Peptides against a protein of PDB entry 3S8F. Designs and how they scored, part 232

Target 1, 157 residues: chain A of PDB entry 3S8F
Amino acid sequence: VLTLFVAVPSLMTAFTVAASLEFAGRLRGGRGLFGWIRALPWDNPAFVAPVLGLLGFIPGGAGGIVNASFTLDYVVHNTAWVPGHFHLQVASLVTLTAMGSLYWLLPNLTGKPISDAQRRLGLAVVWLWFLGMMIMAVGLHWAGLLNVPRRAYIAQV
Target 2, 166 residues: chain B of PDB entry 3S8F
Amino acid sequence: DEHKAHKAILAYEKGWLAFSLAMLFVFIALIAYTLATHTAGVIPAGKLERVDPTTVRQEGPWADPAQAVVQTGPNQYTVYVLAFAFGYQPNPIEVPQGAEIVFKITSPDVIHGFHVEGTNINVEVLPGEVSTVRYTFKRPGEYRIICNQYCGLGHQNMFGTIVVKE

## One batch from the design tools (peptide; made by RFdiffusion4, then SolubleMPNN)

Design b2_p23_6_s2 (from b2_p23_6, 16 letters changed)
Fold by OpenDDE base, seed 4:
Structure b2_p23_6_s2 (fold): chain B 157 residues (1-157), chain C 166 residues (1-166), chain A 23 residues (1-23)
Amino acid sequence: as target 1 above (157 residues)
Amino acid sequence: as target 2 above (166 residues)
Amino acid sequence: IEGVQAFMLLLAATVLAEFLLVF
């Protein structure tokens, strides 16, 4: 039960990150409720990757609260639900953030800017990765709710 | 202007923090309610019980598979199950339909899983600890036990069977 | 900061939705 309070600093971080994104978008000329989103640099894979990671973190973080709940954890523990949660938290958020960091770091370390072709390829990779991870995560969570066990090659359903 | 924005952001941050805490307490209250009223169908784990994994095969209720199923009442049984590398004992576990079954599960070696297909029975089995699960089988037939905790090279083949007789 | 507020509402709704999904 006390583990649920780990959600508090995470939610505070979510607020801070979202506020920073909105502030940045508004500084870039975005106005209105959604205009600031359009004003963000969606042509830069170093930006898009971690943002997509954050989007995946929303259902993943929500699942974290479920997994930390005693009675609810009984339902989902060691089912396909847990790998679903992992793939949102690690294989989406952490991996996409690492990819985004790399898209910034390599040009900075080498002193060579990425080509337009590399930029476009990077965007394609990040978006396709996100799409694939979301499909897999939904499938794993769904299977988990159907009592498909974790770490087993067969299941009743 | 930035100062005004900063003050607004700070105020909303405090507001959402308070809301988040409130929602967490609501969820905790709901969990507490389900535990207190048993309305969510969660199987109680019982009290913490410890055993010596080095002697559990030699003496005690887990030592003899032929005596693993103990009738404790007219329609109540206790089943002492060992999860080991790589299987379950006894196997099969034979219980009557409609009886209240209390599974007492432990391990003599490493951590295993005890996941019974077609049921909500799903627990980890730790050496030195007794897992307690209560369940009533409403349908006769065979129920497969699956190890859902990695336990070694033979993990994928670690299965058991519960046979529910009419 | 209407965007942040909307985002936080979405986050809260998602948490509630998953909670109820498993509950």
Scores: peptide ipSAE 0.538, ipTM 0.863, DockQ to the pose 0.807
Fold by OpenDDE base, seed 5:
Structure b2_p23_6_s2 (fold): chain B 157 residues (1-157), chain C 166 residues (1-166), chain A 23 residues (1-23)
Amino acid sequence: as target 1 above (157 residues)
Amino acid sequence: as target 2 above (166 residues)
Amino acid sequence: IEGVQAFMLLLAATVLAEFLLVF
């Protein structure tokens, strides 16, 4: 019940965030249906990280609906599917948001801007993290569908 | 221009807010419907059955592992299984091939898992409650029982075996 | 905000479709 309740504010948040991004992108000169996306500050890891987190959160949210299903719960519950869902929600959205926050917070707190090298490294870290997390998530979900148990170091398959 | 954009955003926001609220009611309705009706493909949990975890080891059908497997019909058995820290009782569980097996699983201590490899048997076992699972083993052999719910320091080593006899 | 509109429509359609399939 709670899972489905949180779907409502999540949809509202999705709209608000997406609208904010489009608005910002258009203010930055982006035009057309997709031009505003390109106009966003993709050179800033403090921006890229949470955005990637949000992207990972979408399939995670969809998985949340699956997990809350009375029917599909019999298939996925306490299998590797569940940690797959968690890694999308926590290790993707939460972690990437935290990472993005740090890329802004630390320079701001110290008063020292990051160098271009540090910025580029940050971008690499964020993108690689996202990629790795997506691979892990897909693997865990797949394993879960194959009835690989959660919280066990062994599996038949 | 900026003002126009904000107006548009507000209009859409109202629409999606309304949609979200409508979805909430749909979700509630569908939950209620699902609870009120049984859906095909759902594994029956059986009737709610409770047991005293403090006495389950001393008295009742779980007390003696030698009597845990009870024939209830020509091709039907009930198996009374204890999941405990850290193992299963009886172990091994011996059942005949092709028979309908009703597992009655409970715990004397903490929450455990009962996941039988090669089957769709995957239930949580709560102290004070009896989990009921029906299954028919079509092939003989050994089926490993895995605890998939953290239950303490020995959780990772908590295994059992079901032996299906020809 | 055509982009957001398109995004939300796709998202909503996906959620609705998924919900109908899982319940």
Scores: peptide ipSAE 0.450, ipTM 0.842, DockQ to the pose 0.509
Fold by OpenDDE base, seed 2:
Structure b2_p23_6_s2 (fold): chain B 157 residues (1-157), chain C 166 residues (1-166), chain A 23 residues (1-23)
Amino acid sequence: as target 1 above (157 residues)
Amino acid sequence: as target 2 above (166 residues)
Amino acid sequence: IEGVQAFMLLLAATVLAEFLLVF
């Protein structure tokens, strides 16, 4: 009951962010059902990073519900599943948001805009980070379902 | 201008709220499906029991590893296991194949894990509490007990063995 | 900012490397 109680407003909040993105995309000239997505500033690492974090947060959030479920927790508790969840939440969402924030903060603090080269490098960084995190997270969740223990370097699998 | 923007935002929010609700139901359905297909064999949580971790080594059923395996009935055993820094007692744990085994696990020192490889036995062991797990080994052989809760410098080497005899 | 980016690249590479080491 408590899990579902928290899940509802969390989902509402998360998808409200998506609504804001849609609005922003449409303001930027995006039209149609999905055209607003393409209109978003995908050339800006300060935007891309937190958005990728949000994408990682989707399966992570779902995993949170799983972890909070009494019956399902018997399957995943103290397995590699748990680190997989954390990497999606902390190392993806939080970290990517922090990375994105730096691409706004540092230019603001220094008074110098980022160069085009820096921008491109930033895009590479955040996309590579996201890719690596997704691969690792999928692997950890998979291993967890195979009963690979957490905090152990060996397993009979 | 502000009014127009507000109306536009509301329209998008309504759509995404509907989507969020739909996704909620999808997640619930997925959870339900997972429960229906993967809950078979899950050992229900036992009754909470407490023990004094400061005396558990000196007195009581955990004190003597030679007497840790107790036959409680025909083809039924209770095994009193200590998880400690850094190992398990008794080690090895010897039980018959096909017998119903009730593990009573506690710790005299810090929190440990009790994860039996090849089984669905996976519990945390807290000092002062007794973890109860019921399991029947259908296959003979050796089953390794692994600690999956960090417990100190020797955590990675903290292993035990369950020997299932034919 | 180049230093920060370099650090982040190293971290990104570490994530991938860690995956390869574990799986």
Scores: peptide ipSAE 0.047, ipTM 0.729, DockQ to the pose 0.031
Fold by OpenDDE base, seed 3:
Structure b2_p23_6_s2 (fold): chain B 157 residues (1-157), chain C 166 residues (1-166), chain A 23 residues (1-23)
Amino acid sequence: as target 1 above (157 residues)
Amino acid sequence: as target 2 above (166 residues)
Amino acid sequence: IEGVQAFMLLLAATVLAEFLLVF
């Protein structure tokens, strides 16, 4: 019962982060309802990676609420749904944040700025990673709903 | 300047409040959809039952696989199943088509899974606890039992079979 | 401050709604 009340501070945090992004985008010249999104620094892998992680975290978080429900968890527990959730939370948000942090950390530690080629490569990596993770996660969640078991090499479908 | 800042803040507040409200409805809709489409067939568990995992193999209803299937009424059976490293007993489990089957599942060693293909039967089996699942097989044939909880080196090969007879 | 309060109430309502639907 008390588990779901954790959603309150979580949602507050999520909305605060989103608001911060909007504010930042507007400070960068973005206007209108969605113009602030385009104004964000999408050319920087240090920015793009964690943002993509956040995007993946949204459905993952929603799934977390499902998993935390005793009644709903009965449907998804120990099915492919669970690893799908993990890949959104860990392999997307955490991993992408780690990847992105390198593009801030490395220049500061080495004293050498990243080259344009490295920047472009970084963007490619994080976008491809995100795409792959989303495809896999959707597949795993779908399989889970079809009662494909977790931790098994075989499935009924 | 301060006035402009204040107006901007108010706009943000209104926007995010509206978004929050929208998300409320989205979440409600998603939950309702999930409940309607996937939870209607939830198999309720019985009351919490405890057993001694150290003696479950020697005495009691799980001790003899040959006596594991017990007819409790017309077209009603109780099946006492052990999940162990690494298999199930009895194996195969033979039950009649159309009969109401109550599975009483426990483990003498570690936590296992009891996932029956082609059904919504999917429970964890804990040593010291009895998992109760009620199900009626409408179709004859073989149903594979899969362990979906890691239980050791032989986990991947831990399978059982339910044979539903006409 | 009224906006913050309203926001918090909406969050609380969301959690409550989920609670009532799930439990």
Scores: peptide ipSAE 0.010, ipTM 0.739, DockQ to the pose 0.076

Design b2_p23_6_s3 (from b2_p23_6, 16 letters changed)
Fold by OpenDDE base, seed 1:
Structure b2_p23_6_s3 (fold): chain B 157 residues (1-157), chain C 166 residues (1-166), chain A 23 residues (1-23)
Amino acid sequence: as target 1 above (157 residues)
Amino acid sequence: as target 2 above (166 residues)
Amino acid sequence: IEGVQAFMLGLMATLAAAFAEVF
């Protein structure tokens, strides 16, 4: 049980970020329980990318708790579950945050704003990346639960 | 206004912190539920057992593959398995159906995996340590052993077989 | 295992619904 308390600081941080998003959405005119989400700047890939990364990080974090559990790790360790986990953590959060950072950084470094076409393309890229990552992650976790081994070209099923 | 903004932020943070704590309890509850309903799948960790990886091939219970399967009692066996670059010994491992099998697995070289298809046997094998796994095969047939820990150039071809006899 | 799988599918459905709501 004590092992699970390791998740407390991470959860506190994650939900503090969520609180900041809610605050920002409400400042932008969002109302109601979910209206603040719609009010966020979803037209900006520099915003969308890291937020999608955060969304991917949620199930990844939950998986981290599972992986850190002595008893549950016995079930999932060295199965396809593990790469499913770190793809959510690294290839989702870190990668999408980096992608989003580029959409902010490059215009500032060059002194030129991105075109509307580039903006729309950027949105498509980050959403498609997120979708693909979620599909792959679910598949890997599912396979892991079916005892498909990690680092092998064969599977039990 | 800075004060107003600060107060608003704190209010939202408190709400989300409460949610965070609730989710933590949900995770704990899910783990507890899993353990309560799936106790048969939990194999307790054994005591740490050490072995010298430099001599394990020459002396001791792992030295002779022909003597690796030891009957320790009625319908009880201990199997001394070596995982090495790149294979397992003995290979095949022959055990009777319905018998309680205690696998004692170690490595003379690097870390390997010991994943038995069709079972919940899945452990890492560390040089200098003995991994102990207890299992009873209910169905006769062949069970493939897979190395699921990278161990070198031949890792992808590192397989073994357990033959369960009626 | 089936319960965990159902949970994952539920999460995916929720994400899809959220996407549809926002866009």
Scores: peptide ipSAE 0.022, ipTM 0.741, DockQ to the pose 0.049
Fold by OpenDDE base, seed 2:
Structure b2_p23_6_s3 (fold): chain B 157 residues (1-157), chain C 166 residues (1-166), chain A 23 residues (1-23)
Amino acid sequence: as target 1 above (157 residues)
Amino acid sequence: as target 2 above (166 residues)
Amino acid sequence: IEGVQAFMLGLMATLAAAFAEVF
């Protein structure tokens, strides 16, 4: 009951952000059911980073529900599942948001815009970070379901 | 204008709210699936039990490893296990194949893990609290107990063994 | 496990597809 009670408003909040993104994309000329996505400023690492963080946060949030569930916690507790969850929440959302914030903050503080090379490098870093994080997170969750323990360097699976 | 923008935002929010609800059901379904497929074999077998960690080594059912395995029925056993820095007692734990085993696990010192490889037995062991797990070993052999909760310098080497005999 | 794993892979595939649509 408690888990679901928290999950509902969390999902509402998370996907209202997506609604804001849709609106922004449509304001930028995006049309159709998905055309607004392409209209978003994907050329700006300050935008891409936190958005990718949010995308990683979605499955992480689902994992949070699992971890908070009394019955399912027996399955995932102290397994590689937990680090997988953390990497999605902290190393994805928080880290990517921080990275994105840097790409906005630093130019504003210094008064110097980032060069095109820096922008492109930033995009590469953010996307590669996200990709690596997703691979690792999927692997950790997968291993966790196979009962691979965390905080142990050997396992029988 | 601001009014038109507000209405547009509301329309998009409605769509995404519907999507969020759909995703909620998907997640619930996944939870149900995981529960149905991965919880078999381990049954919580007791009420919350407390024990004094300062005396558990001195008196009571955990004090003597030679008395740790207690037959409670024709094919039922209770095993009193201590998880300590850095190992398990008794070690090895010897139980028969096919018997219903009730593990009662506690710690005299710090929090430990009790994770039996090859099984879904995986509990934290808190000083002052007794963890109870019921399990039946269907296959004979050796099952390693590992600590999956950091407990100090020797944590990574903290192992035990359950020997299941035919 | 297989179902959950398939779901995870599906999510990754979806993300990859989204990436391909943007770039």
Scores: peptide ipSAE 0.020, ipTM 0.698, DockQ to the pose 0.050
Fold by OpenDDE base, seed 5:
Structure b2_p23_6_s3 (fold): chain B 157 residues (1-157), chain C 166 residues (1-166), chain A 23 residues (1-23)
Amino acid sequence: as target 1 above (157 residues)
Amino acid sequence: as target 2 above (166 residues)
Amino acid sequence: IEGVQAFMLGLMATLAAAFAEVF
């Protein structure tokens, strides 16, 4: 009940954020159906990180609906699917948002802007983190569908 | 300027709301597809049955592992299983191939898992409650029981075996 | 299962393509 209760507001929020991003991209000179995406500030890790987190949250949110469905939950419950879901929600969205926040917070706390080298390193970190998280999440979900158990070091497959 | 911005935001928001609705249908379709392809052999939850975890080892059908496998029909058995820290009783569980097996599983101590490899048997076992699972083993051999619910320091070593005989 | 797996792979491919367009 709780998952279904929060699912609709979360979905609305997600696409409201997307609308805001589109508006921002178009203000920055982006045109067409997808051209606004390229116009967003992808050179800023404080922007990139939470956006990547949101992207990871999409399949995680879908998984949440699956987990909340009695019949489907029977298939995936207490399998590697569940850790996969958690890593998308916590280790992707929450963690990347926190990481991105640091790239805004630290310069403001110290009064010193980040160097270009630090900016580039930040971009590398958040993209590599996202890539690694997606690989792991896909692997865990895949294993879960094959009935690999959660909280066990041994599996049939 | 404010009016233009507001109008633009509304236009994009409407578009994304439409997209959100489309995605909602995609998710529903995905759920439906998963249900259609994975519903075979699903064991629905039965009626809530309770037992006293403090006496389950002393009296009743779980008390004697030698009497745990009960034939209830020509090709039907009930197996009374205890999941405890850290193992299963009886162990091994011996059942005939092709027979309908009704597992009645409970715990005398803490919450455990009952996950049988090679099957769709995957249930949590709560003290004071009886988990009921129905399954027919079509293939003879040994099936490992894995605890997939953390139950203490010995959790990782908590295994059992079901032996299916021809 | 195969359909869901294909969907996951497709999602990863889409993300990879998005990455390639951004960088």
Scores: peptide ipSAE 0.022, ipTM 0.702, DockQ to the pose 0.049
Fold by OpenDDE base, seed 3:
Structure b2_p23_6_s3 (fold): chain B 157 residues (1-157), chain C 166 residues (1-166), chain A 23 residues (1-23)
Amino acid sequence: as target 1 above (157 residues)
Amino acid sequence: as target 2 above (166 residues)
Amino acid sequence: IEGVQAFMLGLMATLAAAFAEVF
């Protein structure tokens, strides 16, 4: 129970971010239950990348709760589930945030804006990265539940 | 207006914060439910048992692989297994079908894994600690033991075999 | 915000069902 209280700050942060996104979307003219989502700057890879990272982090966070649970961890520990979790947390949120930060940082540091071609390429990169990560993560989690071992090149299944 | 925007943000955050707290309780309840209803798959560990990794190979129940399988009852066995760089001892481990097997696993060197394919046996093996796993093999045949914890250059080749005899 | 909350609750319900099935 105490271990799960560690999730409180994380949940607070996550929902605060969600609130911020809603507010931002509404400021950009979005209305209704979901219109604010559409109003967000989805044409900017600096925005899209970390948001996709956040989306990947949601199931990863749920997995974190599982991994932190003593008896539930017994099922998933040292199986392919764990790498799946890592890829959602590190290779999704952290990596995509880092990638997205470059699309903001480099133009600001150099004083040179990115071209439209570069912007479109950036969008393609982050979306493809996210898609690939989700496919791989689902596969790893699935394999983990099928008792595929971590750190092994061979498995029964 | 920055102040107005800030106040609005705080209002949203307050609402979402309340929601987050509610979700926390949902998660706790969900975990509690799953633990209460689905505990059959958990292999209970024995009490904490320590050994000296520097002497475990020379003395004690792990020292002689020929005596590693000990019958403790009519259909009960204890198997003293060493996981080491890079293999398992004894290898193969021979046990009867349908017998209750208590594995006592430790390491003389570094941390290893003990993952038995086709079973739910999956534990880390720490030097100085004895891992206890209870299992009954219902099907005869060969079960591969896989090291799923990186233990050095030979990690990928570290395998063992459990032979379950009819 | 209420819509988003409802959506999240739906996801949580789905997650709960998944846990009940898997574990």
Scores: peptide ipSAE 0.000, ipTM 0.723, DockQ to the pose 0.379

